# Designs tried in a protein design run: peptides against a protein of PDB entry 3ZN8. Part 121

Target 1, 125 residues: chain A of PDB entry 3ZN8
Amino acid sequence: LEEYDKIQKKMEDVMEGKGKLTLRDVYAQIIALRKMGPLSKVLQHIPGLGIMLPTPSEDQLKIGEEKIRRWLAALNSMTYKELENPNIIDKSRMRRIAEGSGLEVEEVRELLEWYNNMNRLLKMV

## One batch from the design tools (peptide; made by RFdiffusion4, then SolubleMPNN)

Design b2_p30_6_s2
Fold by OpenDDE base, seed 3:
Structure b2_p30_6_s2 (fold): chain B 125 residues (1-125), chain A 30 residues (1-30)
Amino acid sequence: as target 1 above (125 residues)
Amino acid sequence: DLALEELRRLEKLKKELEEKEKKLKELLEK
């Protein structure tokens, strides 16, 4: 619960322009959410994501959990500099991260696209 | 990768310590 409150405060600071969302922050969020229990309970607490999603089937929840596990593998294969500044990740870095995590380059690209979209949304709020 | 970065830092510190120990022994033998 204390880790979750720190993450919420960090998100508020980013929305107020007092901070920058990094992939390190994303990593911390994923770890905190996994400690809170099943993804079904967690998705309901994510602002903007939980209100419009139909109740996922048990199979859809398992697919989502596996996707998050794959993203964690990608994040664990990044340098500290890449986690703090994801915008430096070029094609060569994406390939290295994919090879180091056992992922396709397209899956790493999808993670970075998700991050960029989230960062844009936080600046609009 | 983060663990590898920390390992590289520890290996560098180990080498620097070994070099200092060598210099100290050379000074004590004079």
Scores: peptide ipSAE 0.080, ipTM 0.423, DockQ to the pose 0.007
Fold by OpenDDE base, seed 1:
Structure b2_p30_6_s2 (fold): chain B 125 residues (1-125), chain A 30 residues (1-30)
Amino acid sequence: as target 1 above (125 residues)
Amino acid sequence: DLALEELRRLEKLKKELEEKEKKLKELLEK
């Protein structure tokens, strides 16, 4: 709960323009959520997680959990500079991250696109 | 990999320190 509260406060600070959401923040969020249990239980408690999953069937939840595990592999293959400044991730960095994580380059691109969309949404609130 | 990045940073710092120690030793022997 303490880790979750810190993440929520960080998101509030970003929405208020007092901070920047980074992929490090995303990493911390994913780790905290995984400690809380199955994604199905977490989604029931967090308004707005519809950004990651529409109210999914049990099978869609499992697919989402696998996607999160793959994204964690990508995040673990990033440098600190890339996590703090995702905008520096060019095609060469993206390929390295994909190779290091055992992912397709397109999956890394999808993660970055998701981050960019989330960061835009948080700045609009 | 964050752990690998930190390891590489530490290895770089170690190498820079060793080079400084070598230069210092060479100056003391002259």
Scores: peptide ipSAE 0.068, ipTM 0.419, DockQ to the pose 0.008
Fold by OpenDDE base, seed 4:
Structure b2_p30_6_s2 (fold): chain B 125 residues (1-125), chain A 30 residues (1-30)
Amino acid sequence: as target 1 above (125 residues)
Amino acid sequence: DLALEELRRLEKLKKELEEKEKKLKELLEK
């Protein structure tokens, strides 16, 4: 919970223009979420909450978990400088990251596109 | 993007949980 609260505070700071979202922040978020386990299982143990939340199908959760796992592999193949400043990631760096993570270059591009979209959304709020 | 949707969903769930915890604390203090 404490790690997740730090991440939320950072997202709030980014929304307030007091910082920037980095891939390091994304990495921290993914790790925090994985430590919490399937939130769906935690929520299923709370009486009455299972009815109020449209739980994604188990299949959708598995697909999302696999995608997150692949993105973690990409993030683990990045340098600290790349994680802090994703804008320096050119085609050569993308290829290196893909090769180091066992991913396609397109998957690394998708992660960076997702990051850019998130960063734009946070700046608009 | 599925990961974006999942993040937004998790953020929403956390906010709802925090609101419930706050309400629970307020009920326990009465």
Scores: peptide ipSAE 0.090, ipTM 0.488, DockQ to the pose 0.031; fails the geometry check
Fold by OpenDDE base, seed 5:
Structure b2_p30_6_s2 (fold): chain B 125 residues (1-125), chain A 30 residues (1-30)
Amino acid sequence: as target 1 above (125 residues)
Amino acid sequence: DLALEELRRLEKLKKELEEKEKKLKELLEK
């Protein structure tokens, strides 16, 4: 619960322009969500949220979990400097991360693109 | 990766500590 509250506060700070979202924050969020696995299912049963987030089929949940697991492997293969400053990740770093995580370079690119899009969205709110 | 980076950092710190201990021993033997 304490880790989740820190992540929420960090997201609020980023939305208010008081902070920067990093891949370290993303890593922490993924870990917290995995620890809260039963609670995330409970939140999906809150009336009104289920209309906005169609409950993915059990198979879609498994696919999503595997994708998250692969992204965690990529994040674990990054340096601290890369996690704090993802903008330094060039093609050479991306290739190293892919090789270290057993992923395709494209999967690492997708993670970085997702991060960039999320960071842009948070700055627009 | 993070684990390798931390390992390299720890190895560097260990080496620096050993060098300081060596210098301290040399000063005590004079």
Scores: peptide ipSAE 0.109, ipTM 0.465, DockQ to the pose 0.007

Design b2_p30_6_s3
Fold by OpenDDE base, seed 4:
Structure b2_p30_6_s3 (fold): chain B 125 residues (1-125), chain A 30 residues (1-30)
Amino acid sequence: as target 1 above (125 residues)
Amino acid sequence: DKALEELRRLQKLLEEKEEEERKRLLEELE
């Protein structure tokens, strides 16, 4: 609970322009969510998500959990500098991360694109 | 020139891997 509250507060601080969301923050969030249990339980604890999204099927939850697991493997293969400053991740770093995580380069690219899109969205709020 | 550039690239990749291993060890200790 305390780790989750720290992550929520950091997301609020980023939305207020008081910080930058990093992949370290994404990593911490994924770890906190995993400590809460299966994705199905986590989604039940997110206020308002059940109102905005139809209850995902069990298969959709499994797909989402596998995607998060793969992204976690990529994050575990990132250096501290890369986690703090994802914008330094060039093609060479991306390939190393993919090789070190057992992922395709495209999957690492997808994670970085997702991060970039989220970071853009949070800066527009 | 090309061989020196490749060597610098390999050294950078090695340092990046060593930092990754060190990070994993730190995460295991937490």
Scores: peptide ipSAE 0.020, ipTM 0.490, DockQ to the pose 0.009
Fold by OpenDDE base, seed 5:
Parts: sequence; structure tokens; C-alpha cells
Structure b2_p30_6_s3 (fold): chain B 125 residues (1-125), chain A 30 residues (1-30)
Amino acid sequence: as target 1 above (125 residues)
Amino acid sequence: DKALEELRRLQKLLEEKEEEERKRLLEELE
């Protein structure tokens, strides 16, 4: 619980422009969300939130869960420097991360592109 | 030249891998 509150506070600080989102923060958030697994289903049952959260089909949920698992494997294969400074991840680092995680280089690129897009979005807010 | 460039690449990859192993060891100690 305390780790989750720290992650949420850090995410709020980043959204307020008081911090920088790193892949370490992404990793911590994914772990926190996985620990909360049933709570996301509870939130879908809250009247009014189910309109704001597209209820993905059960198959889309499974695909999303597998994608998150693959991204966690990539994140686990990153160095501390890479997690803190994802902008240092070159083609060589991406290949190493892919090989170490059993992923395609394209999947690692997709994670980094997602991160870059999120970091751009957070800078525009 | 190409062989030396490949060797330098492999050395960089090895160093990066050793840093991953050090990171994992630190995470196991926490």
C-alpha cells in the first residue's frame, strides 16, 4: 500500500510538471496495478466509471495482460541507467533487452515509443 | 576495421549485461 501511494504521488508530481516520468516509474506502476488486479474489476462495476473506461472484451483484456507481461520482461531486462534514462537506449541496447527478455526488437521499440508518447503528453499538460 | 568494430560492440554488450546482473543482485538484496 505505501509503495503504491508513493508511485501515485510521483505520477501526480510528473503530471503537474514537478518531475520526469522514467521507465522505473512505469515498472513500479505496472507492478502496483498487478497487485491490485481485482480492484480494476471493482472500478468497472462503479456506476459512471464504466462509461469512462471502455470495457474491453474478455479477449482484449487477456491480450492486454499478455502485452503487459511482455513489457515487464523487457523492463526486467533493462539496466538501472536505462530505466532512469530511457533516452540512452540505442539499437544495441534494444537488441540486448529483446534477447534478454525473449521479445522481438519491435516489441521493445513499441514500449519505448509508448513511453516517449506518454512523456510528451505529460509535458503538454 | 570491421572485426575491431564488432569486438567493441561485443565488449559494450558484455558490459551492459554485467550491469544487468549487478542490478538483479542488488534487487535480491533489498
Scores: peptide ipSAE 0.021, ipTM 0.482, DockQ to the pose 0.009
Fold by OpenDDE base, seed 1:
Structure b2_p30_6_s3 (fold): chain B 125 residues (1-125), chain A 30 residues (1-30)
Amino acid sequence: as target 1 above (125 residues)
Amino acid sequence: DKALEELRRLQKLLEEKEEEERKRLLEELE
């Protein structure tokens, strides 16, 4: 709970322009969500999501959990500077991260694209 | 030759320090 509140505050600070969302913040979010248990339990704790979205099938939940696990492997293969400043991640760094995590370069690209989209969204709201 | 070897050693030591800082940070988030 305390870690979740820190994450929410960080998101608020980013939305207010008082901070920047980093991949460190993303890592903290994923860890906090994993401490809540399986993604199925996490989704049950999100108010209103069960009303607007069909309950994902058990297979879709497993795919999502595997994707999150792969993203954690990528994050664990990043340097501190890359986690704090993802904009420094060039093609060479992406390849190193992919090789170090046992992922495809495209999966690392997808994570960075997701991060960039999230950071844009938080600046627009 | 010796100066290039020293620079390579310094680069490796910097990388090792960055990885130690990363590990401590990750442990704090766990």
Scores: peptide ipSAE 0.027, ipTM 0.445, DockQ to the pose 0.009
Fold by OpenDDE base, seed 2:
Formats: structure tokens, C-alpha cells, sequence
Structure b2_p30_6_s3 (fold): chain B 125 residues (1-125), chain A 30 residues (1-30)
């Protein structure tokens, strides 16, 4: 719960332009969501939230979980400087991260693109 | 030239590994 509140506050600070979302923040968020695993399923059963969040099929949940696992492998293969400043990740770093995580370079690129899009979205709010 | 480039690559990989080890230690403390 305390980790979740820290992440929410960090997201609020970024939305207010007072902070920068990093891949470290993304990592912490993924870990917090995984720790909440059963609670996330409970939240999907809350009337009103379940209408806004179409319950993904069990197969879509498994695909999503595998994607998150792959992203965690990539994040674990990043240096602290890369996590704090993802913009320093060049093609050489991206290939190293891919090799170290057992991922394709394209999957690491997709993670970075997702991060960049999220960070742009948060700055527009 | 190629040997110096390989050495620089190995040095960079070593520095990257040391930063990863430091990261793991920080994650264990959290």
C-alpha cells in the first residue's frame, strides 16, 4: 500500500510537471501491481470499474502477464543510469539489454516507445 | 584498431555489469 501511494504521488507530480517519470518508476509500479495480484482481480469485480475495464479473456491475461514478465527482464538488464534516464539508451545499449534479457531488440524498442508515449501523455495532462 | 575497440567494448560491458550489481543491491534494500 505504501509503495502504491508513492507511485501515485510520483505520477501526480509528473502530471503537475514537478517530476519526471523514469523506467525505475515503471519498474516499481509493475512490482506493486504484481504484489496486488489478487486485489487487481477483486477491483475488476467492483461494479462500475468492470464496465470501464473489459475483463480480458483468460488468454489475454496470460499474454499480458508474459509481456510484463518480458518487460521486467528488460528492466532488470538495464543499468541504474538507463532506468533513470531512458533517453541515453542508444542502439548499442538496446542490443545489450535485449541480449541480457533474452528478448528481441524490437521488444526492448517497444518498451521504450511505450515509456516515451506514457511520459508524453503525462506531460499533456 | 580492432583490439582497442574490443577492449573499449569490454570495459563498457564491465562498467555496465558493476552498475547492475549496484542496482540489485539497492533493490534488495527496498
Amino acid sequence: as target 1 above (125 residues)
Amino acid sequence: DKALEELRRLQKLLEEKEEEERKRLLEELE
Scores: peptide ipSAE 0.018, ipTM 0.473, DockQ to the pose 0.009

Design b2_p30_6_s4
Fold by OpenDDE base, seed 3:
Structure b2_p30_6_s4 (fold): chain B 125 residues (1-125), chain A 30 residues (1-30)
Amino acid sequence: as target 1 above (125 residues)
Amino acid sequence: DLALEELERLKKLEEERRRKEKEEEERRRL
């Protein structure tokens, strides 16, 4: 419960313009969601929540889980300075992260682009 | 037991991240 309350409060603070979303926050959120594994399946089976979210096909869930695993490999290959300030990740850092995670440079670029798009969206709210 | 294993895992991950930052700082000086 306490880890979830911290993540929720951090999301509220970022939406209120009090701080920035970092890749450390993204990492914490992914780890929290994975610890919920059985609970997230139970929530998908609650009548009423499943009507508003198209239940992703089992294949879409598997693709999403594999993408999250690859992103976790990239995040585990980052330094603390990179996680706190993703904007410092240049071509050299990005290549090191790719090599250290067994990913293509393009996959690391996609993660950073996703982060940048989310951080822009949260600043517009 | 599980809490101790997770703490050891987190310590190891911290040491690896600190090593990677030193290696990157060295690479920038070359």
Scores: peptide ipSAE 0.433, ipTM 0.872, DockQ to the pose 0.013
Fold by OpenDDE base, seed 1:
Structure b2_p30_6_s4 (fold): chain B 125 residues (1-125), chain A 30 residues (1-30)
Amino acid sequence: as target 1 above (125 residues)
Amino acid sequence: DLALEELERLKKLEEERRRKEKEEEERRRL
């Protein structure tokens, strides 16, 4: 609970323009969510998500969990500077991260695209 | 990675705080 509240406060500070969302913040969130248990339990605690989204099949939850595991491998293969400033990640850095994590370069690109989209959405609120 | 080491440090500090809070709650129940 308290670790989650700190992450929520950090997200609020970012939405209020008091901070920037980094991949370090994303990493911390993923670790906190994993401590809460399976994604199914996490989704049950999000008000309205269980009512507005069809209950993901157990297979969709497993696919999502495996995707998060791969993204964690990518994040673990990043440098501190890359985690704090993802915009410095060029094609050479993406390739190094992919090789270090056992991922395709496209999977690393997808993570960065997701991060950029999320950071755009947070700036619109 | 220095970010991971700092996250692990922050996690350890949080676990220590939570332990102290529980020990204080137990002392208040006696």
Scores: peptide ipSAE 0.110, ipTM 0.476, DockQ to the pose 0.018; fails the geometry check
Fold by OpenDDE base, seed 5:
Structure b2_p30_6_s4 (fold): chain B 125 residues (1-125), chain A 30 residues (1-30)
Amino acid sequence: as target 1 above (125 residues)
Amino acid sequence: DLALEELERLKKLEEERRRKEKEEEERRRL
């Protein structure tokens, strides 16, 4: 419970422009979502949230879970400094992270691009 | 590896705590 409340509060602080989203925050969120397991299914059954989120097919959920697992492998292969400051991740670091996680360099690039897009959107709020 | 680096960081933090505790104990003996 306390770990989830800290993550939610940090997301609120980031959305309010009081904080910077880091890959450490992304890592913490992914871990929280994995700990919540069946609660995400319960939230999809809440009338009103299911109207805003197209009910992904069971196959789309599996694909999404696999992508999240791959991103976790990449995040686990990062250094603490890289997680706090993803902007230091150059091509050499990106290759090391890919090799260390058993991922393609392009998948690590996709994660970093996603992060950079989210961090740009959060700065516009 | 993040887990190894965090483990090394925790070890260094523990070593620094033990150093400070020894320095405080030594100051109490003078």
Scores: peptide ipSAE 0.116, ipTM 0.514, DockQ to the pose 0.008
Fold by OpenDDE base, seed 2:
Structure b2_p30_6_s4 (fold): chain B 125 residues (1-125), chain A 30 residues (1-30)
Amino acid sequence: as target 1 above (125 residues)
Amino acid sequence: DLALEELERLKKLEEERRRKEKEEEERRRL
């Protein structure tokens, strides 16, 4: 609970323009959510997701959990500087992260695109 | 690597949960 509340408060501070969302924050959030239980239980506790998203099938939940594990592997293969400043991740860094995590370069790109989109949305609110 | 160690820990916890869920499912079928 306390780690989750700290992460939520930091996300609120970012939405209020008091901070910047980093991949370190994403990592910490994913770890906190995984400590709460299976992704199915986590999704049930997110306000509005149960109303806006069709209840995912068990197979869709497994795919989502595997995607999160792959993203965690990528995040673990990042340097502290990359986690704090994802915008420094060039093609060479992206390849190193992919090789170090056993991922395709495209999956690392997808994570960075997701981060950029989320950070853009959080700045528009 | 501290982050790798935490991932391995989380993986082990998930495997233990999945084992318990199967044991509970088997117990409900008896």
Scores: peptide ipSAE 0.117, ipTM 0.492, DockQ to the pose 0.039

Design b2_p30_7_s1
Fold by OpenDDE base, seed 5:
Structure b2_p30_7_s1 (fold): chain B 125 residues (1-125), chain A 30 residues (1-30)
Amino acid sequence: as target 1 above (125 residues)
Amino acid sequence: KKLEEELKKAEEYSKKLKELLEKKKEKLAK
């Protein structure tokens, strides 16, 4: 419940222009979701911070979970500065992150694109 | 395509959240 409240407050702050979404926030959210079990389903409904949305089938959920696992590897390979300011991630950094996480560069690019889209969406609300 | 679907769902939920925030603001303003 405490983690849920923190994530919700962060979302509210971003929507009100009192804060910004960072990859650190994304990381924290993923960790919280994994710890909270059934409560994670509620947290996934939070716009912009939802990495995986509810899917019709359990199989699709498993696929999404694997993707999140891969993204966590990428996030774990990022520096603090990159997590706080993802816009500094250039091609060189992206390659390093990919190599360090065992991902393809395109997968890292996908994560960053997702983040950018979420950030834009939240600013529009 | 999967990403686009996720973005669309996130957008829909964002609208709902905005409505909730507005209601909360109205309550605080009273």
Scores: peptide ipSAE 0.053, ipTM 0.430, DockQ to the pose 0.023
Fold by OpenDDE base, seed 1:
Structure b2_p30_7_s1 (fold): chain B 125 residues (1-125), chain A 30 residues (1-30)
Amino acid sequence: as target 1 above (125 residues)
Amino acid sequence: KKLEEELKKAEEYSKKLKELLEKKKEKLAK
């Protein structure tokens, strides 16, 4: 519960212009979400919530889990400076991260693009 | 089992990162 509160507070700070979303924040969010894995399954069994929360198919869950795992590998291959300031990640750094994580460069690019989109979205609110 | 192991590694990394950041904050506060 405390982890989620911190993540929410960080998002609020970014929305208010008091902070910047970093890949560290993304990392924390992913970890928190994975910890809620069992809870999400429990919530899906609560009558009435299924209307508001579309239940992904088992296949979609597996695909999503694999993607998250790959992103975690990428994040674990980043330096602290890169995690705090993802904008410094150039092509050379991206290649290093990909090689260190066993990913394709395109996958690392997708993660960074996702991050940039999320950061822009939060600042627009 | 592989998923759980990867999760544990990720959590360990997160803790280490937090510790390093706190140390940096302490240095900046001095």
Scores: peptide ipSAE 0.052, ipTM 0.427, DockQ to the pose 0.023
Fold by OpenDDE base, seed 3:
Structure b2_p30_7_s1 (fold): chain B 125 residues (1-125), chain A 30 residues (1-30)
Amino acid sequence: as target 1 above (125 residues)
Amino acid sequence: KKLEEELKKAEEYSKKLKELLEKKKEKLAK
């Protein structure tokens, strides 16, 4: 709960132009979500970063868990520099991250595209 | 590698840098 409040404050700072959204922030939010336990099954989405959870159906929960697991693998395969500055991730870095995480390059691209979209959205608020 | 480990390394580096700066300031003051 304390971690959740910190994440919310970070999102507010970014929206006010007092900070920058990074993949570190994304990672923190995912971890916080996983720690919520039963609460994560009730909530459909986290408004702060636009992370949507699957519906409470067992099948959708399973799919969502797998997607989160894959994204965490990608994030854990990135350098600190890449996590703080995702814009430096070129084709070569993206391929390395994919290989290191056991993902397809397209999955890493999807994560980066999602990040870019969230960053744009937050700057518009 | 893990994100947590990378963050820890960055924090440790920052701490060392601050310590070095303080030592330099002390030398200049003498």
Scores: peptide ipSAE 0.017, ipTM 0.360, DockQ to the pose 0.012
Fold by OpenDDE base, seed 4:
Structure b2_p30_7_s1 (fold): chain B 125 residues (1-125), chain A 30 residues (1-30)
Amino acid sequence: as target 1 above (125 residues)
Amino acid sequence: KKLEEELKKAEEYSKKLKELLEKKKEKLAK
């Protein structure tokens, strides 16, 4: 519960223009959610703390959970500096991360693109 | 289309967070 409160506070701070969302924050969110069980069960009780919003279809939730699981593998293959400053991740780093996580380079790129979009949107709110 | 879908999801997420934040502020003000 304490970890969730910290994550929530971080998201609120970013929305208020205090700091920025990092992949470390994303990692923390995923780990916290996984500790409570499947994403489908967690997100229904803790709205706004997830990486993805619940969908009407349970199948869609499963797809989203699988995607997040794969992204977690990528995050686990990143260095602290990369997690804190994803903008330093060049093609070489991206390939290393992909290889280390068993993902395609494109999947890592998608994660980074998602992060960039999310970070921009949170700063605009 | 794939990028657009991801962007749309991110926007929805952001909106939801904003709504939750506002609700919390209202509760705290009471």
Scores: peptide ipSAE 0.045, ipTM 0.454, DockQ to the pose 0.025

Design b2_p30_7_s4
Fold by OpenDDE base, seed 4:
Structure b2_p30_7_s4 (fold): chain B 125 residues (1-125), chain A 30 residues (1-30)
Amino acid sequence: as target 1 above (125 residues)
Amino acid sequence: SQLEKQRQLALEYSEQLRKLLEEKEKKKKE
C-alpha cells in the first residue's frame, strides 16, 4: 500500500507539472507491481500508472511479464544518473546497457522510446 | 477538455483501487 501511494503521488505530481517521470520511477513501479502478486493484474489496468501492459488475457499477461523482465534487466544495468536523466543515454550508453543486461541494443532503444512516449503523454494530461 | 476528463477518470480509478488495496490490507491484519 505504501509503495502504491508513492507511485500514485508521483503520477499526480507529473500530471500537474510538479515533476517528471524518470526511469527510476518506472523501476519503482515495476518492483511494486511484482510485490503485489495477483493484485498486479488489476493494477496493470490503471490508466496513467506508466506501465503499458497488454489487456488482461493470460497470454498477453505472459508476454507483458516477459517484456517487463527484460526491461528490468536493462534498468538494473543503468547508473543512477541515467535512471534519473534518461536523456543522457546516447548510443555508447545504450550499447553498454544492452551488453550488461544481455539484451539487444534495439530492445534498450525500445524501452527508451516507450519512456519518452509515456513521459510526453503524462505531461500532456 | 477530453484530456482532463481522461485524467480525472484515471485518478478516480486509481483511488478506487487504492481503497480496495487498503481494505485487503486491513482484512489481512484481522
Scores: peptide ipSAE 0.100, ipTM 0.561, DockQ to the pose 0.050
Fold by OpenDDE base, seed 2:
Structure b2_p30_7_s4 (fold): chain B 125 residues (1-125), chain A 30 residues (1-30)
Amino acid sequence: as target 1 above (125 residues)
Amino acid sequence: SQLEKQRQLALEYSEQLRKLLEEKEKKKKE
């Protein structure tokens, strides 16, 4: 519950222009979602998250968990500077992150694209 | 329960956010 409140506040701050969304924030949100358990099913209805969250079916849960795991691996392979300023991640950095996380470069690109889209949506509200 | 109440509030928030985004998107297209 506390984690949700923090996420909500962060989203509100971004929407009000009182801050910026970073990949560090994304990391924190993902961790929070995992800890929230059943409450994450509520959060899946939040527009712009663009990530598969826990669903009723076991297969969907597994797929979602795998996606989360992969994104966490990518995030864990980033430097603090990259997490705080995702815009500095060029092709070379993207490849390094992919190799370090055991992901395809395209998956890292998808994460960054998702981040950019989410950031845009939050600023729109 | 307190948890259920919190979930309900979260649902309401998410729906409000959805509506806001939808409305803004419509306005942007106009």
Scores: peptide ipSAE 0.027, ipTM 0.445, DockQ to the pose 0.026
Fold by OpenDDE base, seed 5:
Structure b2_p30_7_s4 (fold): chain B 125 residues (1-125), chain A 30 residues (1-30)
Amino acid sequence: as target 1 above (125 residues)
Amino acid sequence: SQLEKQRQLALEYSEQLRKLLEEKEKKKKE
C-alpha cells in the first residue's frame, strides 16, 4: 500500500511537470505490482502501462510472472546511471544488458520502448 | 478495509487518467 502511494505520487509529479519518470521508478512499480496482488488488478486499468498483470486465467498469470521476471533481470543488469537516465542506453549498453540478463537484445529493446511510450503518455496528460 | 480503500482510490485515479488522455487525444485531432 505504501509502495503504491509512492508510485502514484511520482506519476502525478511527472504529469504536473514536477518530476521525471526513470527506469528506477519502473523497477519500483514492477516490484509493487508483484507484491500487491489484488491491487494490481486495479492498476492494469491505468492507460499506457503495457505490463502483463494478473488475470483470472492461471496460465496467463504464469506467463505474466515470467515476463515480469525477465524484465526485472534486465533492470537488475543496468547501472544506476542507466536506470536514472535510460536515454543513454545505446546499442552497446543494450547488448551488455541482454547478455547479463540472459535475454535477447530485442526483449531489452521492448522494455525500453515500453518505458518511452509510458513516459510520453504521462507527459501528455 | 484499507486494501479496499486503496483499490477504490486506484480505480478513481485510473478513470481520471483515462478522461484526461481522451481529452488530449480529441484536442490533437481537432
Scores: peptide ipSAE 0.023, ipTM 0.432, DockQ to the pose 0.025
Fold by OpenDDE base, seed 3:
Structure b2_p30_7_s4 (fold): chain B 125 residues (1-125), chain A 30 residues (1-30)
Amino acid sequence: as target 1 above (125 residues)
Amino acid sequence: SQLEKQRQLALEYSEQLRKLLEEKEKKKKE
């Protein structure tokens, strides 16, 4: 519950222009969702936390979990500076991150595109 | 269930990553 409140407060601060969403925040959100279990059904409705879509089947849940695991690997391969300022990640950095994570460059690009879209959405709402 | 086991493994993996991130942050402050 305490972690839920922290995440909600962070999102509110971003929406009010008091801060910005970083990939460090994304990491924290993923970890919190996994720890909370059933509470994730509530958290998924918070703007910027749409990292897991409702899935009707166990197989689809497994696929989603695997995707999140890949994103965590990518985040782990980033420098602290990149996590705090994702906009500095250029093609060279993306390639390094992909290689370090065992991912395709396109998967890293997808993560960054998702982040950019969420950041724009939070500033708009 | 298999799903529950997978969730547990993923949680353990995440905790390891958390520790690594904390170490990175500590090094930056030093």
Scores: peptide ipSAE 0.024, ipTM 0.374, DockQ to the pose 0.036; fails the geometry check

